# Peptides against a protein of PDB entry 8YR4: the designs that were tried, part 75

Target 1, 309 residues: chain A of PDB entry 8YR4
Amino acid sequence: PRGSPALQLVVLICLGLMGLERALNVLVPIFYRNIVNLLTEKAPWNSLAWTVTSYVFLKFLQGGGTGSTGFVSNLRTFLWIRVQQFTSRRVELLIFSHLHELSLRWHLGRRTGEVLRIADRGTSSVTGLLSYLVFNVIPTLADIIIGIIYFSMFFNAWFGLIVFLCMSLYLTLTIVVTEWRTKFRRAMNTQENATRARAVDSLLNFETVKYYNAESYEVERYREAIIKYQGLEWKSSASLVLLNQTQNLVIGLGLLAGSLLCAYFVTEQKLQVGDYVLFGTYIIQLYMPLNWFGTYYRMIQTNFIDMEN

## One batch from the design tools (peptide; aimed at target 1 R185 N244 R298 M299)

Design b2_p28_3_s2 (made by RFdiffusion4, then SolubleMPNN; from b2_p28_3, 17 letters changed)
Fold by OpenDDE base, seed 3:
Structure b2_p28_3_s2 (fold): chain B 309 residues (1-309), chain A 28 residues (1-28)
Amino acid sequence: as target 1 above (309 residues)
Amino acid sequence: MAEEELELERKEREEEEKLEELYELIEE
């Protein structure tokens, strides 16, 4: 935002917090490893208690329990509200100014509500797309790259290769299956809107329907529309289950291959027991944001199409 | 994930419905 030094400072703080989240994503598994190693070595209580307290504090900052957002992420989201509002208002004013510059002939051909809906969709699509790219997609890709580098430097190169192949296959299959399922979802949504419109039209014309004793015909037409909708809903839901199962299988195979390799290196005394636990916890931690990647990819594609219209 | 994605899809739909209701209210 070029017009406010305060908002520029907030953006810099948000970028700093994003960097801190990336550091926490590496540190949390390392501290968990250290706890397991200290427990295995029967280390003195004072060293163990300090490491556990530090781990719990880092885990509070990171979050990453099922459904738990970390303190750093919440603070970033809170600070970003003012930047988002400024960006939204700026895009809205630009669209509104552009609409006023359009010819009177263009406005006379459109309803005022349709024009406002185009303006709000354009604003929401731009602000949503930017937020998803900056705060979800880019950080997730950065965490994968950091993970590959970490495992390649501190473990054997085979671990870096397993993570690379697993994450590349996961992302590729997520994109391909999400593009394939988007067809079923769009067909479902268009049929839902058509079914709702038929119900509303039948209810608004209830006097005409009663006059012709056509209630049974309208009910049967509505039943056929529901059956057609449910057939598309089933395809959408089944395609989602297929996506989730495919993702689970890829992560499961990566976790299996890496866990077996870790166990082997622990038996050869090349790695510690804590390093086995680190690998498992780190892979699960990388998996957690990746689960949403298909949803983010779909939202990005939808928002791009809504901006072109 | 499936339940959380369905809940996200439900929230997106509830936001779209509120936006449609807001547009209907502006067209009246």
Scores: peptide ipSAE 0.020, ipTM 0.502, DockQ to the pose 0.627
OpenDDE base, seeds 1, 2, 4, 5: peptide ipSAE 0.016, 0.010, 0.018, 0.019; ipTM 0.484, 0.461, 0.500, 0.502; seeds 2, 5 fail the geometry check

Design b2_p28_3_s3 (made by RFdiffusion4, then SolubleMPNN; from b2_p28_3, 15 letters changed)
Fold by OpenDDE base, seed 1:
Structure b2_p28_3_s3 (fold): chain B 309 residues (1-309), chain A 28 residues (1-28)
Amino acid sequence: as target 1 above (309 residues)
Amino acid sequence: MAEEELAAEKREREEELALERRYAEIEA
């Protein structure tokens, strides 16, 4: 944000907190590994208790794996409110200025409510797009890259390859299935609007409907429209379940392959028991935000279309 | 997950519909 040094400092703090979240995503599995190793070695209680307490504290800072529930993420979100408000107001003023630069012919052809709706959609789309990219998509991609590097350097190149193939397949299938689902969602929304319009038209013309004793006919037409809507809603919902199951299957196969390989290296005494637990924990941590990646991709696509209109 | 995503999609549609109603009320 040019013009406010205070908001620039808040942005720098938020970027620092985002870096801390990435560090926590690596440290939490490492501390969990260390607990398992200390338990296996029957280490002194004082060392174990300190490591467990440190792990729980780091886990409190990190949160539950969605990235939004941890103390650091909540603090970042809180600090970002002022930056979001500044950005929103700046976009809104730019749109408003642009609307005043438009020809009188453009304004005479549109209602004031339509113009306001375009302005608010444009503001929401730009601010939403920026927020989803910066806080959800980019961090998730960064965590994947950090994970690939970590496993390639500290385990074996084969672990890095498994994570790379699993995450690349996951992201590709998520995009492809989400684009496929968008057709069902659009068809559902179009039928919802048509069903609503039919109900409004029937109620606005209720005198004519009563005059012709056509109430039963209008109710039956409305029932048919609802059944058609529910058929499209079912396709939309079923396609979501299919996406989630496809995602779960890809992660499950990656977890299986990597866990078997890790177990083999533990039997060969090349890795410790804690390293097996680290791999499983880290893959599950990557999975949690990735479940929402399809939603983020769709929201980005919608906001991009709404910004072009 | 699926239910939370459906609930998020539903909330987004309800917010969009509420916005459209508010604009229709300003146009009337």
Scores: peptide ipSAE 0.027, ipTM 0.598, DockQ to the pose 0.818
OpenDDE base, seeds 2, 3, 4, 5: peptide ipSAE 0.007, 0.025, 0.020, 0.024; ipTM 0.381, 0.601, 0.522, 0.586; seed 5 fails the geometry check

Design b2_p28_3_s4 (made by RFdiffusion4, then SolubleMPNN; from b2_p28_3, 15 letters changed)
Fold by OpenDDE base, seed 1:
Structure b2_p28_3_s4 (fold): chain B 309 residues (1-309), chain A 28 residues (1-28)
Amino acid sequence: as target 1 above (309 residues)
Amino acid sequence: YAEEELALEKKEREEERALEERYAAIEA
């Protein structure tokens, strides 16, 4: 952000916190491994209690429960509010200035409400796109890359290959199925708008409907429109379930292959019992943010389309 | 996840409708 040194410092702190989140994503599984190894070795209670307490503290900082954001992520989000507001205001002022530079012919052909709609959509689309890219997509891709490097260096090249193939297949299928699903969503939204318009038109023409005793006919037409909408809604919802199950299957296959390989290396005394638990924990940890990747990709596509219009 | 994504999609549609209603009220 040009013009405010304070906001520049906040951006640097937020980037530092994002780096800390990446470090926590590696450290939390390592500490969990260490707990399992200490339990297996029947280590002294003092060492175990310290490692467990450290793990729980790191887990509090990381978060990563079902829908639970960690302390570091919450602090980042809190600090970013002012940067987002500054960016939003700057984009809004740029759009507003551009609208004032447009020809009088462009303004005379449009209603003031439509012009405001274009301005607000453009602002929301740009700010949403930037937020999803910087805070969701890029960090998730970084965590995958860090994971591939970690497993390739500290386990075996085969583990890095399994993670690479699993995540590449996951991302590819997520994109392809999300693009396919977008067609069903658009069809659903179009039919929803048509169903709403029909209800509004019927109510605005209430006197005419009463005059012709056409109430039963209008109700039946509305029912048919609802049934058509529900058929499209079902396709949209079913396509989402299919996406989630496809994602779960890919992660499940990666987890199976890697867990079997870990178990084999533990039986050969090349890895410890804790390393088996680390692999499973790390893959599940990567799965949680990736499950939303399709949603983020869709939001990015929508925001791009809304910015071009 | 599926329910939360559907809830998010529903919220986005409700926000878009509220925006459209606000613009319609300015045009009236």
Scores: peptide ipSAE 0.027, ipTM 0.608, DockQ to the pose 0.819
OpenDDE base, seeds 2, 3, 4, 5: peptide ipSAE 0.006, 0.026, 0.024, 0.024; ipTM 0.406, 0.603, 0.591, 0.596; seed 2 fails the geometry check

Design b2_p28_4 (made by RFdiffusion4)
Pose (drawn by RFdiffusion4):
Structure b2_p28_4 (pose): chain A 309 residues (1-309), chain P 28 residues (1-28)
Amino acid sequence: as target 1 above (309 residues)
Amino acid sequence: ALSVSLLVTFVVTSVSATVANINTEAAL
């Protein structure tokens, strides 16, 4: 925010809260390991109670699910509401002030609905791009790196390889499948618009009664168009199911390899009982934000082209 | 017991996340 000082402070607080969320993401599974290790060694009730209370408090600060739930990141959403309102207003006003100074030939040439759609979509694009990228992409790529470092240094050497290979395969397969799916989605959207146009045309022209008893003909053409649309929709949704399945298979293979290696190492007195639940919880925690990357890829590309327009 | 608990938790979370992804794509 160029103008107001009160908003730069809010931006800095939001970035600090994002850092704190990353720290909590690292901390919470460590406390879960400590609780399990204290529980297995018959510890007194005092230290167990205090540690349990602390773990619960940390789970409350972190998202109880999917990271979009915690007290942190919600304070962030609140402050970001206040900040993103300023950018939206400024961009809309700049577009509206520019559209009123262009010459007449320009206005006579282009329609109004198209020009206004481009402006609205542009403003939405800039807002969304800022929100998606800064608050949802980079934090996850930071979480993956931090997890790789933690497992490779403080846990063992092989688990770094396990996490690295699993996440690399996950990202590669997601991008590869997503481009194909985008092609299918565009192919389906064009037919959906054509079907709507045919239905609107048949409704507007109540001449079907005049030039024939052609109600059946209009109904038949509509059915044919619906069938074509349904075929394209089935293709697109089946592609979506395949993407979900491949992502789930990749995470499952990573979890299986890590759990087997951890169990074997625990039986050989190399690792403690809590390290098993640490690995499991952390793998699930990494998986949860990764579930929405094909959508982020699609939205980032679309919003980039829209902003360029 | 721990392995079973982890497996169940993973299956439940995977299924829930797949349903949520499908619904998000349908909303767009």

Design b2_p28_4_s1 (made by RFdiffusion4, then SolubleMPNN; from b2_p28_4, 20 letters changed)
Fold by OpenDDE base, seed 3:
Structure b2_p28_4_s1 (fold): chain B 309 residues (1-309), chain A 28 residues (1-28)
Amino acid sequence: as target 1 above (309 residues)
Amino acid sequence: SLLEKLLEEFQKTLEELNKKFLEAEASL
């Protein structure tokens, strides 16, 4: 971004975080291999527990993989909000200024039919995303129930309890934080509609604005409305990052507790090394669809905002 | 309004660019 050294620094930090994500993508499999080797060699519990804890911490930083919301990805997304807002505002102001330079005949000649086409694209996108959520969320809930039953019957009641508590806490926090976020979303949508209405009213009165040479004044009023909108958008987007980070933390704690318990039972020869691999793989597999839920919920929110406007 | 549409189509193009950027970041 030209003009703000602070935003340039944020972009450099975001690029550094992307480099860190790539390093984590290499380190996480290495630490996982080291755990499997230590379990195979029957290494002392203290060394194993430290390696497992380090692995889970790195996995918390990484998340579930590419597109998964790890701590580093969430921090990057959070920092990027200000860069996105600066870019959006600059483009909106350039378009608005350009539209005030256009001829009156251009403003009068454009038909309402182009709205219907954009609205229809919005509605079809929401319907597609809603169908995707239904077809991915319901199977994921079934897989969680099957997982709790499987771990309770074939491992130990403690594993079933850890998965049950982890998934129940995950779902409960997802609902509670989503309900809390709905307030910020509604406030954002209301301010977006007001900002759009102001832009429309200014352009419908284009002749009057040109007659008084008030183009700079209308652009400044529109800039203030965009800044107010972006203040609410930041709260909405930051609350989504907080949701994703809270979800990542809950899964990370469940993975830590279950992986430590599994590693302990492998050291006591009650479970096999394969059972440790199974548990870790299964928890990550349950997390991946649930992590995408936050991203799809954002896209549905944006498309639902676009339908309400 | 026509300008809301142009701003929406441009926001949508920015979101689609940002989505393609996020998808390109997800495909790397």
Scores: peptide ipSAE 0.007, ipTM 0.377, DockQ to the pose 0.019
OpenDDE base, seeds 1, 2, 4, 5: peptide ipSAE 0.024, 0.000, 0.015, 0.000; ipTM 0.364, 0.292, 0.275, 0.316; seeds 1, 4 fail the geometry check

Design b2_p28_4_s2 (made by RFdiffusion4, then SolubleMPNN; from b2_p28_4, 23 letters changed)
Fold by OpenDDE base, seed 3:
Structure b2_p28_4_s2 (fold): chain B 309 residues (1-309), chain A 28 residues (1-28)
Amino acid sequence: as target 1 above (309 residues)
Amino acid sequence: SLLEKFLEEFKRLMEELNKQQLELEKSL
């Protein structure tokens, strides 16, 4: 934000907190590994209690990973409210100024309520898109890259390859299936708007409908529109379940392949029992933000389309 | 079905709007 040094400092603090979240995403699995190793070795209670207390504290800071209600994420979200409000207000004022610069003929052809709705949608779409890119998409991609590097350096290169292939396949399938689903979602949204418009028109013309005793006919037309909408809604919802199941299968196969390889290296005494637990914990931790990636990609596409309209 | 409940609720809302309009027409 240009012009407020206080808001610039808040942005820098938020970026620092995002860096801390990335560090926590590596440290939490490491401390969990260390607990399992100390338990396996029957280490003295003082060392175990210190490591467990440190793990619980780090887990409190992290929460459930990227996009979860961890202390660091909550603090970042709280600090970002002022930056979001400043950005929203700036976009809203730019849209409003641009609308006032438009010709009187453009305003006479549109209802004032529709113009305000376009302005609100435009403002929400821009601010939402930026927030999703900066706080969800970029951090998730960074966590994947950090994960690949970590497993390649501290494990065998085969673990880095499994994570790379699993995450690349997951992201690619998420994009492709989400683009395929967009057709069903657009058809659903257009039918929803048409169904709502028919209901509003029937209610606004209530006197005419009553005069012609056409109430039963309007109800039947509305029923047909609802049935058509529900058929499209079912296709949209079923396609979402198919996406989620495909994602779960890819993560499950990656977890299986990596867990078997970890177990093999533990039997060969190249890795410790804690390293097996670390791999499983880390993959599940990467999966949590990725589960929302299809939703974020969908929101990005929707917001882009809503900005073009 | 949820659809029948919604159609009954919509019919009830239309009947209630019709009663309110008849009461408004009687108050005019």
Scores: peptide ipSAE 0.000, ipTM 0.283, DockQ to the pose 0.014
OpenDDE base, seeds 1, 2, 4, 5: peptide ipSAE 0.006, 0.000, 0.000, 0.000; ipTM 0.297, 0.215, 0.272, 0.284; seeds 1, 2 fail the geometry check

Design b2_p28_4_s3 (made by RFdiffusion4, then SolubleMPNN; from b2_p28_4, 22 letters changed)
Fold by OpenDDE base, seed 5:
Structure b2_p28_4_s3 (fold): chain B 309 residues (1-309), chain A 28 residues (1-28)
Amino acid sequence: as target 1 above (309 residues)
Amino acid sequence: DLEKEFLERFKKLSEKLNKETLEREKSL
């Protein structure tokens, strides 16, 4: 935001808070490991109580799952509202000015309310995409890289390789299956629009339909259109379930392979019991933002497809 | 039963679409 130094400061604070979230994502599992190890070693109560208190404080700052509901994330989200509003208004005004530069014939051919709806969908989609890229995609990729580095440095290189292969396969399958699903979503939206247009035409011609007592015929034609739509909707929904299940399977296999390897190294006394708990906790922590990634990427694609119509 | 539910859904969708169409026509 070139026009206000206050908004630039807010962006810098938000970037600093994002860095703090990344640090918390590493520290919370480490402190949890340390608690498990101290419990295993039967350490003195004072050391244990201090470590538990520190863990709970860090966990409060991080929040429950991936920091999405944590104090730091909530503060970041709150500060970002003003930046989002500024960006949204700027995009809206740019789209609106560009629409006014378009030919009068384009405005007359597309009813002003439809143009405004496209502009509003466009503005929300662009603002949503930018916020999503900055606050979900980039941080998630950073957390994956930090995770690979952490496991490669503090564990064996094999753990870093398992995380790398699991996350690379997860991302690749997410992209490929989502591109495949886009075809079903487009076909569904086209059939929805055709079904809607047919309903509108039947309603505009209501007097003619009543005059010919053709209500049953129009209802049956609309029923056939709904059955076709529901067949495409089912394919779209089933493809979503397939995506989620494929993602769950990849994470499950990565968790299994890494947990078995960790358990083996614990039996060989190369790792402690706390390291097993750390690995499981860290993988689950990486999974949650990636699951949101698939959801927001779907939302963005839906919004872009809904703008093409 | 399905036909009545369908007619009622159609009528509700109809009223919604007609309202959207009328709002679109009033905006011209």
Scores: peptide ipSAE 0.027, ipTM 0.464, DockQ to the pose 0.016
OpenDDE base, seeds 1, 2, 3, 4: peptide ipSAE 0.027, 0.006, 0.022, 0.014; ipTM 0.483, 0.288, 0.487, 0.390

Design b2_p28_4_s4 (made by RFdiffusion4, then SolubleMPNN; from b2_p28_4, 22 letters changed)
Fold by OpenDDE base, seed 4:
Structure b2_p28_4_s4 (fold): chain B 309 residues (1-309), chain A 28 residues (1-28)
Amino acid sequence: as target 1 above (309 residues)
Amino acid sequence: SLLKEFLERWKKLSEELNEERLALEASL
């Protein structure tokens, strides 16, 4: 944010909190490993109690599970509200200034309410895109890289390779299948708009339809348009299920391969029981944000298309 | 304005008809 040192400081604090979230994503599984190892070794209660208390505190800071945001993420989101509002207002003012520079002929050809709706969509799309890039996409990629480095350095190189292959395959398939799905979604949206336009046109011409007693014909034409829409909707929905199932299979295969390898190394006394728990916990934590990646990627693409129009 | 209100009413009516259809399909 140019012109407000206070907002620049808030951005730096938010970036620092994002770095802390990445550190917590590594530390929480490590502390959980340490608890399992201390329990296995029958360690003294004082050491165990301190480690458990530290783990619970770190887990509170991190959050975790479906829909639970950690304290650090909530604090980041809270601090970012002012930065988002500043960015939104700046984009709105730029769009508004640009609209006033446009020719009178452009303003006479468009309804003011439609122009305002385009401006509001454009502002929302830009601010949404920036928020998704900074707070979802970049952090998720950072967590993957940190995970690969961590498993490659502190485990056997084979674990780092499994994570790398699974994440690379997951991301690649997510992109490819999402791009493929976008064609079906565009076709569905086009047919939805055409079906709505036909219904509106038939109802605007209702006097003519009544005069010719063509009500049954218009209903049948509308039914055919609905059937055509539903055929495209089915392709869109089925392609989403295929994406989710493909993602689930990649996760499942990665978890299986890594868990079997970890179990094998535990049986050979190269790893401890806690390291098995660490691997499973850390992999699940890496995949939780990725479940939304296909939705974020689609939203980014939609926002780019909405900015080009 | 009228076309937008009409489209919004039509969307609402289509959502209500789809909910009634889903309720009818769930009652069968």
Scores: peptide ipSAE 0.010, ipTM 0.331, DockQ to the pose 0.017
OpenDDE base, seeds 1, 2, 3, 5: peptide ipSAE 0.006, 0.000, 0.007, 0.008; ipTM 0.317, 0.264, 0.330, 0.345; seed 1 fails the geometry check

Design b2_p28_5 (made by RFdiffusion4)
Amino acid sequence: AAAAAAAAAAAAAAAVEAAKAAAEAAAA
Pose (drawn by RFdiffusion4):
Structure b2_p28_5 (pose): chain A 309 residues (1-309), chain P 28 residues (1-28)
Amino acid sequence: as target 1 above (309 residues)
Amino acid sequence: XXXXXXXXXXXXXXXVEAAKAAAEXXXX
């Protein structure tokens, strides 16, 4: 925010809260390991109660689910509401003030609905791009790297390889499948618009009664168009299911390899009982934000082209 | 106990898939 000082402080607080969320993401599974290790060794009730209370408090600060739930990141959403309002207003006002100064030929040439759709989509594109990228993409790529470092240094050497390969395969397969699915989705959207246009045309022209008893003909054409649309929709949604399945298979293979290796190492007195639940919890924690990357890829590309317009 | 844990994991997996489908529909 160029103008106001009160908003730069809010931006800095939001970035600090993002860092704190990354720290909590690292911290909570460690406390879960500590609780399980204290529980297996018959520890007195005092230290166990205090540690349990601390773990519960940390789980409360971190998202109880999917990271979009915690007290942190919600304070962030509140402050970002206040900040993103300013950018939205500024961009809309700049577009509106520029559209009123162009010459007449320009206005006589282009329609109004198209020009206004471009402007609205542009403002929404800038806002969404800022939000998606800064608060949902970079934090996750940071979480993956932090996890790789933690497992490779403080846990063992092989688990770094396991997490690295799993996440690399996950990202690569997600992008590869997503481009194909985008082609299918565009093919389906064009036909959906054509079907809507046919239905609107048949409704507007109540001449079907005049030039024939052609109600049946208008109904049949509409059915054919609906069937074509449904075929394209089935293709697109089946592609979506395939993407979900391949992502799930990749994560499952990574979890299986890590759990087997951790169990074997625990039986050989190399690792403690808590390390098993540490690995499991952390793998699930990494998986949860990764569930929405094909959508982020599609939205980033679309918003980039829209902002360029 | 193991059966109950499996049932809970299956329910959680179904909920994740439903949320992914809903998020994709919203992003449409």

Design b2_p28_5_s1 (made by RFdiffusion4, then SolubleMPNN; from b2_p28_5, 25 letters changed)
Fold by OpenDDE base, seed 3:
Structure b2_p28_5_s1 (fold): chain B 309 residues (1-309), chain A 28 residues (1-28)
Amino acid sequence: as target 1 above (309 residues)
Amino acid sequence: ELLEELEELLEELEELEEEVEEFERRAE
């Protein structure tokens, strides 16, 4: 936001809070590891109680494993409301100005209330997508990179390689399967719109349908359209289940390979029992925000293709 | 067409936000 130093300061504070979330995503698993190691060593209660209290405080700042419901995330979202409102209003005014520059013929062909609803929804969608990219996609990619570096430096190069291969395969399959699914979804939406248009046309022509006693024929045509829609809906839904299962298998294989390698190094006394728990906790923390990546990637692609038409 | 696709995309965004909120509530 170029026009207000106050909103620029809020953006800088939000970026600082995003950096703090990345630090919490590393620290929370480390403190959990330390608790498990202290419990295993039967450490004195004072050291254990301090580490547990510190862990619970860090977990409160991080939230429910993803950081999305954490105190830091909620504070970031609260501060970002003013930036989002400024961006939304700027996009809305640009769309409104552009609509006024359009020819009188374009305005006469469209209902003014429908055009305003498009402008408002389009503004909200663009602002929501930009906020998602900045606060979810970029941070998740940063957490993956930080995770690869952390495991490569503090464990072994093999752990960094497992995380790298697992996350790269996960992202690649998510993109490829999402692009494949987009074809089924577009076909579904086109058939839904065609089914709705037939229902509306039949209802608007109700007098003609009654005059010819064609009610049974219109109902049968509508039934055939619903069956075609449901056949496409099933393909869309089944492709989503296939995506989710493929993602679960990739994470499961990464978790298995890394957990077996951790267990092996614990038996060789190269790692502690807490390091096994750290690996599992950290992989689960990386997985949770990635689950949504495929859906948002599709929405971004659809919105960009729709803005080009 | 673009309007209906944008409306569907917004409804899917709202449904997804609700599913995210439910998943976050189950992970707490």
Scores: peptide ipSAE 0.005, ipTM 0.344, DockQ to the pose 0.100
OpenDDE base, seeds 1, 2, 4, 5: peptide ipSAE 0.006, 0.005, 0.000, 0.000; ipTM 0.315, 0.321, 0.294, 0.305; seed 1 fails the geometry check

